# Peptides against a protein of PDB entry 5KEZ: the designs that were tried, part 286

Target 1, 320 residues: chain A of PDB entry 5KEZ
Amino acid sequence: NVAIYNPFRPWWERYQPVSYKLCTRSGNEDEFRNMVTRCNNVGVRIYVDAVINHMCGNAVSAGTSSTCGSYFNPGSRDFPAVPYSGWDFNDGKCKTGSGDIENYNDATQVRDCRLTGLLDLALEKDYVRSKIAEYMNHLIDIGVAGFRLDASKHMWPGDIKAILDKLHNLNSNWFPAGSKPFIYQEVIDLGGEPIKSSDYFGNGRVTEFKYGAKLGTVIRKWNGEKMSYLKNWGEGWGFVPSDRALVFVDNHDNQRGHGAGGASILTFWDARLYKMAVGFMLAHPYGFTRVMSSYRWPRQFQNGNDVNDWVGPPNNNGVI

## One batch from the design tools (peptide; made by RFdiffusion4, then SolubleMPNN)

Design b2_p28_5_s4 (from b2_p28_5, 14 letters changed)
Fold by OpenDDE base, seed 4:
Structure b2_p28_5_s4 (fold): chain B 320 residues (1-320), chain A 28 residues (1-28)
Amino acid sequence: as target 1 above (320 residues)
Amino acid sequence: TWEEKHQEYYNAGFSLARYPLENAKRYA
């Protein structure tokens, strides 16, 4: 991915890929293989956060400032380490003046235009699908158990399906022969927008952002909410079917305030309430649960916003 | 910046979805 130095190596640089090389702040491919092997050997499975909707930001300077030293040029859409070129992006498909998503009530913009300036891959192309599948298959062959698909809301479900259809079975050294990768898709659907979580049920589980948002409201005792109202928690609260839901109290985005779910989201900053929420989540049968492991950073609020929300995990000069 | 736009995206999503979520809630 792109190496960002201003601010200094923020957490979000990881979501700006320039290649599919397993060479990042976390280590190289050999180290990753070693970690996956050691984890699998003790029954801990690895699920990769796969960033396949886009490459890096369109405004990033061209060069070799990347975690693996790969050259890239956002301006010309040149990512030779893949390789991708100008033919592999949705520049001509997006009809907005900026090239970015401008109206989230327009599903076509949401899927064909750039998410916050991130170069949008043309996932309709078999070439692009194949390059992504090659990346994911490499990980599968190493021994990962599945994937979180980042920014799934911004990909057409059919394109995702086409990629998934190209995936190998899981590595038989650790998984039963014929096992398929576990897939869960990040879809922010709190209602009010045309794209629905149900559009993605055919590809795997989806994130249920209503879960953390509503649970936070209840635990915080906002709007007269009571714990007793959780009697019909799950589908009774308008959530997706349990067998399609990936549930969580917070994630890395909304942990930084005013994300999907807003101020209701509970985090480790509110330790007692957070423990209550996580405990409830783990005890309740609804959905597939995900627990957040995060870190403290020096929050500095200016005009209600944390100016240090970019701070990544504890590191040694950018290396974690 | 990218970060600002990223935050804007998530903020917008929440604001647009707030009332539909409340209306969908049912009690036992």
Scores: peptide ipSAE 0.021, ipTM 0.560, DockQ to the pose 0.062; fails the geometry check
Fold by OpenDDE base, seed 1:
Structure b2_p28_5_s4 (fold): chain B 320 residues (1-320), chain A 28 residues (1-28)
Amino acid sequence: as target 1 above (320 residues)
Amino acid sequence: TWEEKHQEYYNAGFSLARYPLENAKRYA
């Protein structure tokens, strides 16, 4: 991914890829392979946050300022480490003046335009699908168990399906023969937009962002909400079917105060309430649960916003 | 509505978190 130095190596640089090489601040491919092997050997499975909707921001300077040293040029859409060129992006499909998503009530913009300047891949092209599948298959062959598909709301469900259809079975050294990768898709559907979580049920599970938002409101006792109302928690609260839901109290985005759910989201900063929420989530049968493991950063609030919400995970091994 | 407000927060936060702000794009 792009190496960002202003601010200094933020967490979100990881979501600006310039290649599919496994060399980042988290480690190199050998280290990753070692970790996957060690985890699989003790029954701990690994899934990867796969960033496949886009490459880096259109405004990033061309050069080799990347974690693996690969050259890239956002201006010319040149990513030779893949390789991608200008033919592999949705620039011609997006009809907004900025090239970015301007109206989230326009499903075509949401899927064909750039998410906050991130260069939008033309996933309708078999070439692009194949390059992504090759990346994911390499991970599968290493021994990962599945994927979180980042920014799935911004991809056409059919394009995702086409990619998934190209995936290998899981590595038979650790998984039963014929096993399929576990897929869950990040789709922010709190209502009010044309794109729905149900559009993606055919591809795998979907993140249920209403879960953390609603649970936070209840545990905070906002708006007269009561714990007794959780008697029909799950589908009874308008959530997606349990077998399609991946649920969580918080994630890396909304942990920083602006994510889906707003101020209702509980985090480790509110330790007691957070433990209550996580405990409830783990005790209740609804959905597939995900527990957050995060880190502390030096929060500094200015005008209600944490100006240090960019701070990335601790790095003490010198890997760039 | 409640849902609209929360979605607005997400969209605003995502923009702030995943892409450098104009005031921070000095070295982009």
Scores: peptide ipSAE 0.020, ipTM 0.560, DockQ to the pose 0.109
Fold by OpenDDE base, seed 2:
Structure b2_p28_5_s4 (fold): chain B 320 residues (1-320), chain A 28 residues (1-28)
Amino acid sequence: as target 1 above (320 residues)
Amino acid sequence: TWEEKHQEYYNAGFSLARYPLENAKRYA
């Protein structure tokens, strides 16, 4: 991915890929392979956060400022380490003036235009699908158990399916023969937009963002909410079907919010309440559970916003 | 609008702070 130095190595640089090389601030491919092997050998499975909707930001300067030193040129859509060219992006498909998503009520914009300037891959193309599948298959062959698909909301479900259909079975050294990768898709569906989580049920599980938000309000006793209201927790609260849900109390994104709704999210900053929420989540049968492991950072609030919400994990001069 | 808040969400580094959650429907 791109190496960002202003601010200094933010967490979100990881979501701006310039290649599919397994070479980042977290380590190189050999180290990753070693970790996967050691984890699998003791029954711990690995699921990769796969960034396949886009490459890096359009405004990033061309050069070799990347975690693995690969050259890239966002301006010309040149990513030779893949390789991608201008033919592999949705620039001509997006019809907005800016080239970015301007109206989230337009599903076509949401999927064909750039997410905050991130160069949007043309996932309708078999070439693009194949390059992504090669990346994911390399990971599968290493021994990962599945994937979180980043920014799934911004990809057509059919394109995702086409990629998934190209995937290998899991590595038989650790998984039963014929095992398929576990897929869960990041879709932020809080209602009010045309794109629905249900659009993606055919590909795998979907993140249920209403879970942590609503649980937070209950645990915090906001607006007269009571624990007794959790009697029909899950589908009864308008959540997706249990067998399609991946649930969590917080994630790296909403852990950094303090606005309306965002303030309901429980995090390690409120340790007691957070443990209560996580305990409830783990005890309740609804959905597939995910537990957050995070870190403290020097928060600095200005007008209710943390100006240091970019801070990534503890590191040694950018190396984790 | 919802669209504006959603755009702000992404512009703010994918923070959900600006998402309106009050419209989530509950069933009796």
Scores: peptide ipSAE 0.018, ipTM 0.544, DockQ to the pose 0.084; fails the geometry check
Fold by OpenDDE base, seed 5:
Structure b2_p28_5_s4 (fold): chain B 320 residues (1-320), chain A 28 residues (1-28)
Amino acid sequence: as target 1 above (320 residues)
Amino acid sequence: TWEEKHQEYYNAGFSLARYPLENAKRYA
């Protein structure tokens, strides 16, 4: 991915890929392979956060300022380490003046235009699908158990399916023969937009962002909400079917106080309430549960926004 | 506000958008 130095190595640089090389601040491919093997040998499975909707931001300077030194040129859409060229992006398909998503009520913009300037891959192309599948299959062969598909809302479900159809079975050293990768898709559906979580059920599980948002409101006792209202928690609250839901109290995005769920989201900053929410989530049978492991950072609020929300995990001069 | 932060997110390539919150109906 791109190496950003202003601000200094933010967490979100990881979501700006320039290649599919397993070479980042977290380590190289050999180290990753060793970790996967050691984890699998003790029954811990690895799921990769796969960024396949886009490459890096269009405004990033060309050069070799990346975690593995790969050259890239966002201006010309040149990513030779893949390789991708200008033919592999949706610049011509997006109809907005800016090339960015301007209206989230327009499903075509959401899927064909750039997400906050991130260069949008043309996933309709078999070439692009194959390059992504190659990346994911390499990970499968290493021994990962599945994938979180980042920014799935911004990809056509059919394109995702086409990629998934190219995937290998899981590594038989650790998984039963014929096992398929576990897929969960990050789709933010809080209502009010044309793209629905149900559009993606055919590809795997979907993140249920209503879960953390509503649970936070209840436990905070906002708007007169009561714990007794949780009697029909799950589908009774309008959530997706339990067998399609991946649920969580917070994630790396919304724990920063905005986005999907807003201020209702409970985090480690509200320790007591957060433990109550996580305890409830783990006790209740609805959905597949995910527990967040995060870190503290020096929050500094200006005009209601944390100006340090970019701060990444504890690191040694950018490493890890 | 979200609007103030939006420009920063755009420049940084932050993959977060503003989404509406649906009022979930409680079903019997």
Scores: peptide ipSAE 0.026, ipTM 0.525, DockQ to the pose 0.150

Design b2_p28_6_s1 (from b2_p28_6, 17 letters changed)
Fold by OpenDDE base, seed 4:
Structure b2_p28_6_s1 (fold): chain B 320 residues (1-320), chain A 28 residues (1-28)
Amino acid sequence: as target 1 above (320 residues)
Amino acid sequence: PEIVLPEDWPQWVRDMLRKYRQSFVKLN
């Protein structure tokens, strides 16, 4: 991914890929392979946060400022380490003046245009699908158990399916022969937008963002909410079917702001309430649970926004 | 830095900009 130095090595640089090489702030491919092996050997499975909707931002300077040293040129859509070229992006497909999503009520824009300037991959192309599949298959062959598909809302479900159909079975050294990768898709659906979580049920589980939002409201006792109202928690609250849901109290994004779920989202900053929420989540049978492991950072609020929301985990001069 | 977004944009977009933004680029 792109190496960002201003601010100094923010956590979010990981979500601006320039290659599919496995060398980042966390280590190189050999170290990753070693970690996967050691984890698998003790029954801990690895799921990769796969960023396959896009490459880096269109405004990033060309060069070799990347974690693997690979050259890239966003301006010319040149990512030779893949390789991708101008033919592999949706520049011509997106019809907005800016090239970015301008209307989030237009599903076509949401999927075909750039998310906040991120170069949008043409997932309709078999070439692009194959390159992504090769990346994911490499990880599968190393021994990962599955994937979180980042920004799935911004990809056509059919394109995702086409990629998934190219995936290998899991590594038989640790998984039963014929095992398929576990797939869960990040889809922000709190209602009111054209893209629905149900659009993605065919590909795997989806994130249920209503879970953390509603649970936070209840635990905080906002709007007269009571814990007794949780009697029909799950589908009874309008959530997706349990077998399609990945649930969580918070994630790395919404713990840093008032986005998906808003201010109701509970985090470790509110330790007591957070423990209550996480405890409830783990005790309740609805959905597949995900627990957040985070860290404290020096929050500095200006106009309701944390100007230090970029701060990554404890590191040694950028190396984790 | 502060990000200015259209009023009709979902609130989650504002939060997601922290994930996808380039450095301290401000959107108007």
Scores: peptide ipSAE 0.328, ipTM 0.771, DockQ to the pose 0.116; fails the geometry check
Fold by OpenDDE base, seed 5:
Structure b2_p28_6_s1 (fold): chain B 320 residues (1-320), chain A 28 residues (1-28)
Amino acid sequence: as target 1 above (320 residues)
Amino acid sequence: PEIVLPEDWPQWVRDMLRKYRQSFVKLN
């Protein structure tokens, strides 16, 4: 991915890929293989956060400032380490003046235009699908158990399906023969937008962002909400079917106090309430649960926003 | 500095833009 130095190595640089090489601040491919093997041998499975909707930002400077030293040129859409070229992006498909999503009530823009300047891959192309599948299959062959698909909302469900259809069965050294990768898709659906979580049920589970938002409101006793109202928690609250839901109290995005749930989201900063929420989540049968493991950072609020929300995990001069 | 976005954009989009500020989004 792109190596960002201003600010110094933010967590979100990881979501701006320039190649599919397993070479980041977390380690190289050999180290990753070793970790996967060690985990699998004790019954701990690995799921990869796969960034396949886009490459890096369109305005990032060209060069070799990347975690594996690979050259890239966002301006010319040149990512030779894949390789991708200008033919592999949706620049021509997106009809907005800027090339970015301008109307989030237009599902076509949401999927065909750039998310906040991130170069949008042409996932309709078999070449692009195959390159992504090769990346994911390499991980499967190493021994991962499945994937979180980042920014799934911005990909056509059919394109995702086409990629998934190219995937290998899981590694038989650790999984039963014929096992398929576990797939969960990040889809932010709090209502009011055209793209729905149900659009993606056919590909695997989806994130249920209403879960953390509503649970936070209840535990905080906001808006007259009571714990007794949780008697029909799950589908009764308008959530997706339990067998399609991946649930969580917070994630790395909304932990920073704004996105997909707003101020209602409980985090480790609210320790007592957070423990209550996580305890409830783990005790209740609804959905597939995910527990957050995070870290403290020096928050500095200006005009209601934390100017240090870019700070990543504890590191040694950028190395995690 | 705060990025000015259309008022009808979802809050999560505004947050996402802040997260990916190095993408240098230009609105026409």
Scores: peptide ipSAE 0.323, ipTM 0.775, DockQ to the pose 0.116
Fold by OpenDDE base, seed 2:
Structure b2_p28_6_s1 (fold): chain B 320 residues (1-320), chain A 28 residues (1-28)
Amino acid sequence: as target 1 above (320 residues)
Amino acid sequence: PEIVLPEDWPQWVRDMLRKYRQSFVKLN
């Protein structure tokens, strides 16, 4: 991915890929392979956060300022380490003047235009699908158990399905023969927008962002909410079907006040309430649960926003 | 520089743009 130095190596640089090389601040491919092997050998499975909707920002300077030193040129859509070229992006498909999403009530823009300037891959193309599948298959062959698909809201479900159909079975060294990768898709659906979580049920599980938002409201006792109202927690609260839901109290985005959930989201900053929420989540049968493991950072609030929300995990001069 | 966004954009988008503000700023 792109190496960002101002601010110094933020966590979100990881979501601006320039190649599919397994070479990042977390380590190289050999180290990753070693980790996956060691984890699998003790029954811990690995799920990869796969960024496949886009490459890096359109306006990022060309060069080799990346975690693996790969050359890239956003201006010309040149990513030779893949390789991608101008033919592999939705520049011509997006009809907005800026090339960015301008109307989030237009599902076509949401999927065909750039998310916050991030170069939008033409996932309708078999070539693009194949390159992504090759990346994911490499991970599968290493021994990962599945994937979180980043920014799934911004991809057509059919394109995702086409990619998934190209995936190998899981590595039989650790998984039963014929096992399929576990897929969960990040879709922010709190209602009121054209993209629906149900659009993605055919591909795998979907993140249920209403879960953390509503649970936070209840535990905080906001708006007269009571714990007793949780008796029909799950589908009764308008959540997606349990077998399609991946649930969580917070994630890396809304822990920082970003994304979906707002101020109701409980985090480790409110330790007691957070433990209550996580405990409830783990005890309740609804959905597939995900527990957040995070870190403290020096928060500095200005005008209600943490100006240090970019701070990534503890590191040694940028190396995690 | 300050990012000015349409008022009708979802709040999550506005929040997320802070995450990608560097890319956005360079784009504009």
Scores: peptide ipSAE 0.298, ipTM 0.763, DockQ to the pose 0.092
Fold by OpenDDE base, seed 3:
Structure b2_p28_6_s1 (fold): chain B 320 residues (1-320), chain A 28 residues (1-28)
Amino acid sequence: as target 1 above (320 residues)
Amino acid sequence: PEIVLPEDWPQWVRDMLRKYRQSFVKLN
């Protein structure tokens, strides 16, 4: 991914890929292989946050400022480490003046235009699908158990399906023969937008962002909410079917006030309430649960926003 | 510089744009 130095190595640089090489702030490919092996050997499975909707931002400076040293040129859509070229992006398909999503009530824009300036991959192309599948298959062969698909809302479900259909079975050294990778898709659906979580049920589980948002309001006793109202928690609250839901109290985005859920989201900053919410989540049968492991950073609020929300985990000059 | 975003955009989008503001620095 792009190495960002202003601010200094923010956490979100990880979501601006320039290659599918496994060289990151966390280590190199050999170290990753070693970690996956060691984890699998003790029954801990690894799921990779796969960024496959886009490459880096369109305005990032060209060069070799990346975690693996790969050259890239966003301006010319040149990512030779893949390789991608101008033919592999949706610049011509997106009909907005800016090339970015301008109307989030237009599902076509949401999927065909750039998310916050991130170069949008042409996932309709078999070439692009194959490159992504090769990346994911490499990870599968290493021994990962599945994937979180980042920014799934911004990809056509059919394109995702086409990629998934190219995936290998899981590594038989640790998984039963014929096992399929576990797939959960990040889809922000709190209602009011045209893209629905149900559009993605065919590909795997989806993130249920209503879960953390609503649970937060209940635990905080906002709007007259009571714990007793959780009697029909799950589908009874309008959530997706349990067998399609991945649930969480918070994630890295909404922990920082980003993503979905707003101020209702409970985090470790509110330790008591957070523990209550996490405890409830783990005790309740609805959905597949995910527990957040995070870190403290020097929050500084200005106009209601944390100006230090970019701060990543403790690191040594950018190396975790 | 501060980026002014449309008011009708979802809050999560506004937050994301703030986060990824560097994506708009250079003209293509």
Scores: peptide ipSAE 0.286, ipTM 0.751, DockQ to the pose 0.104

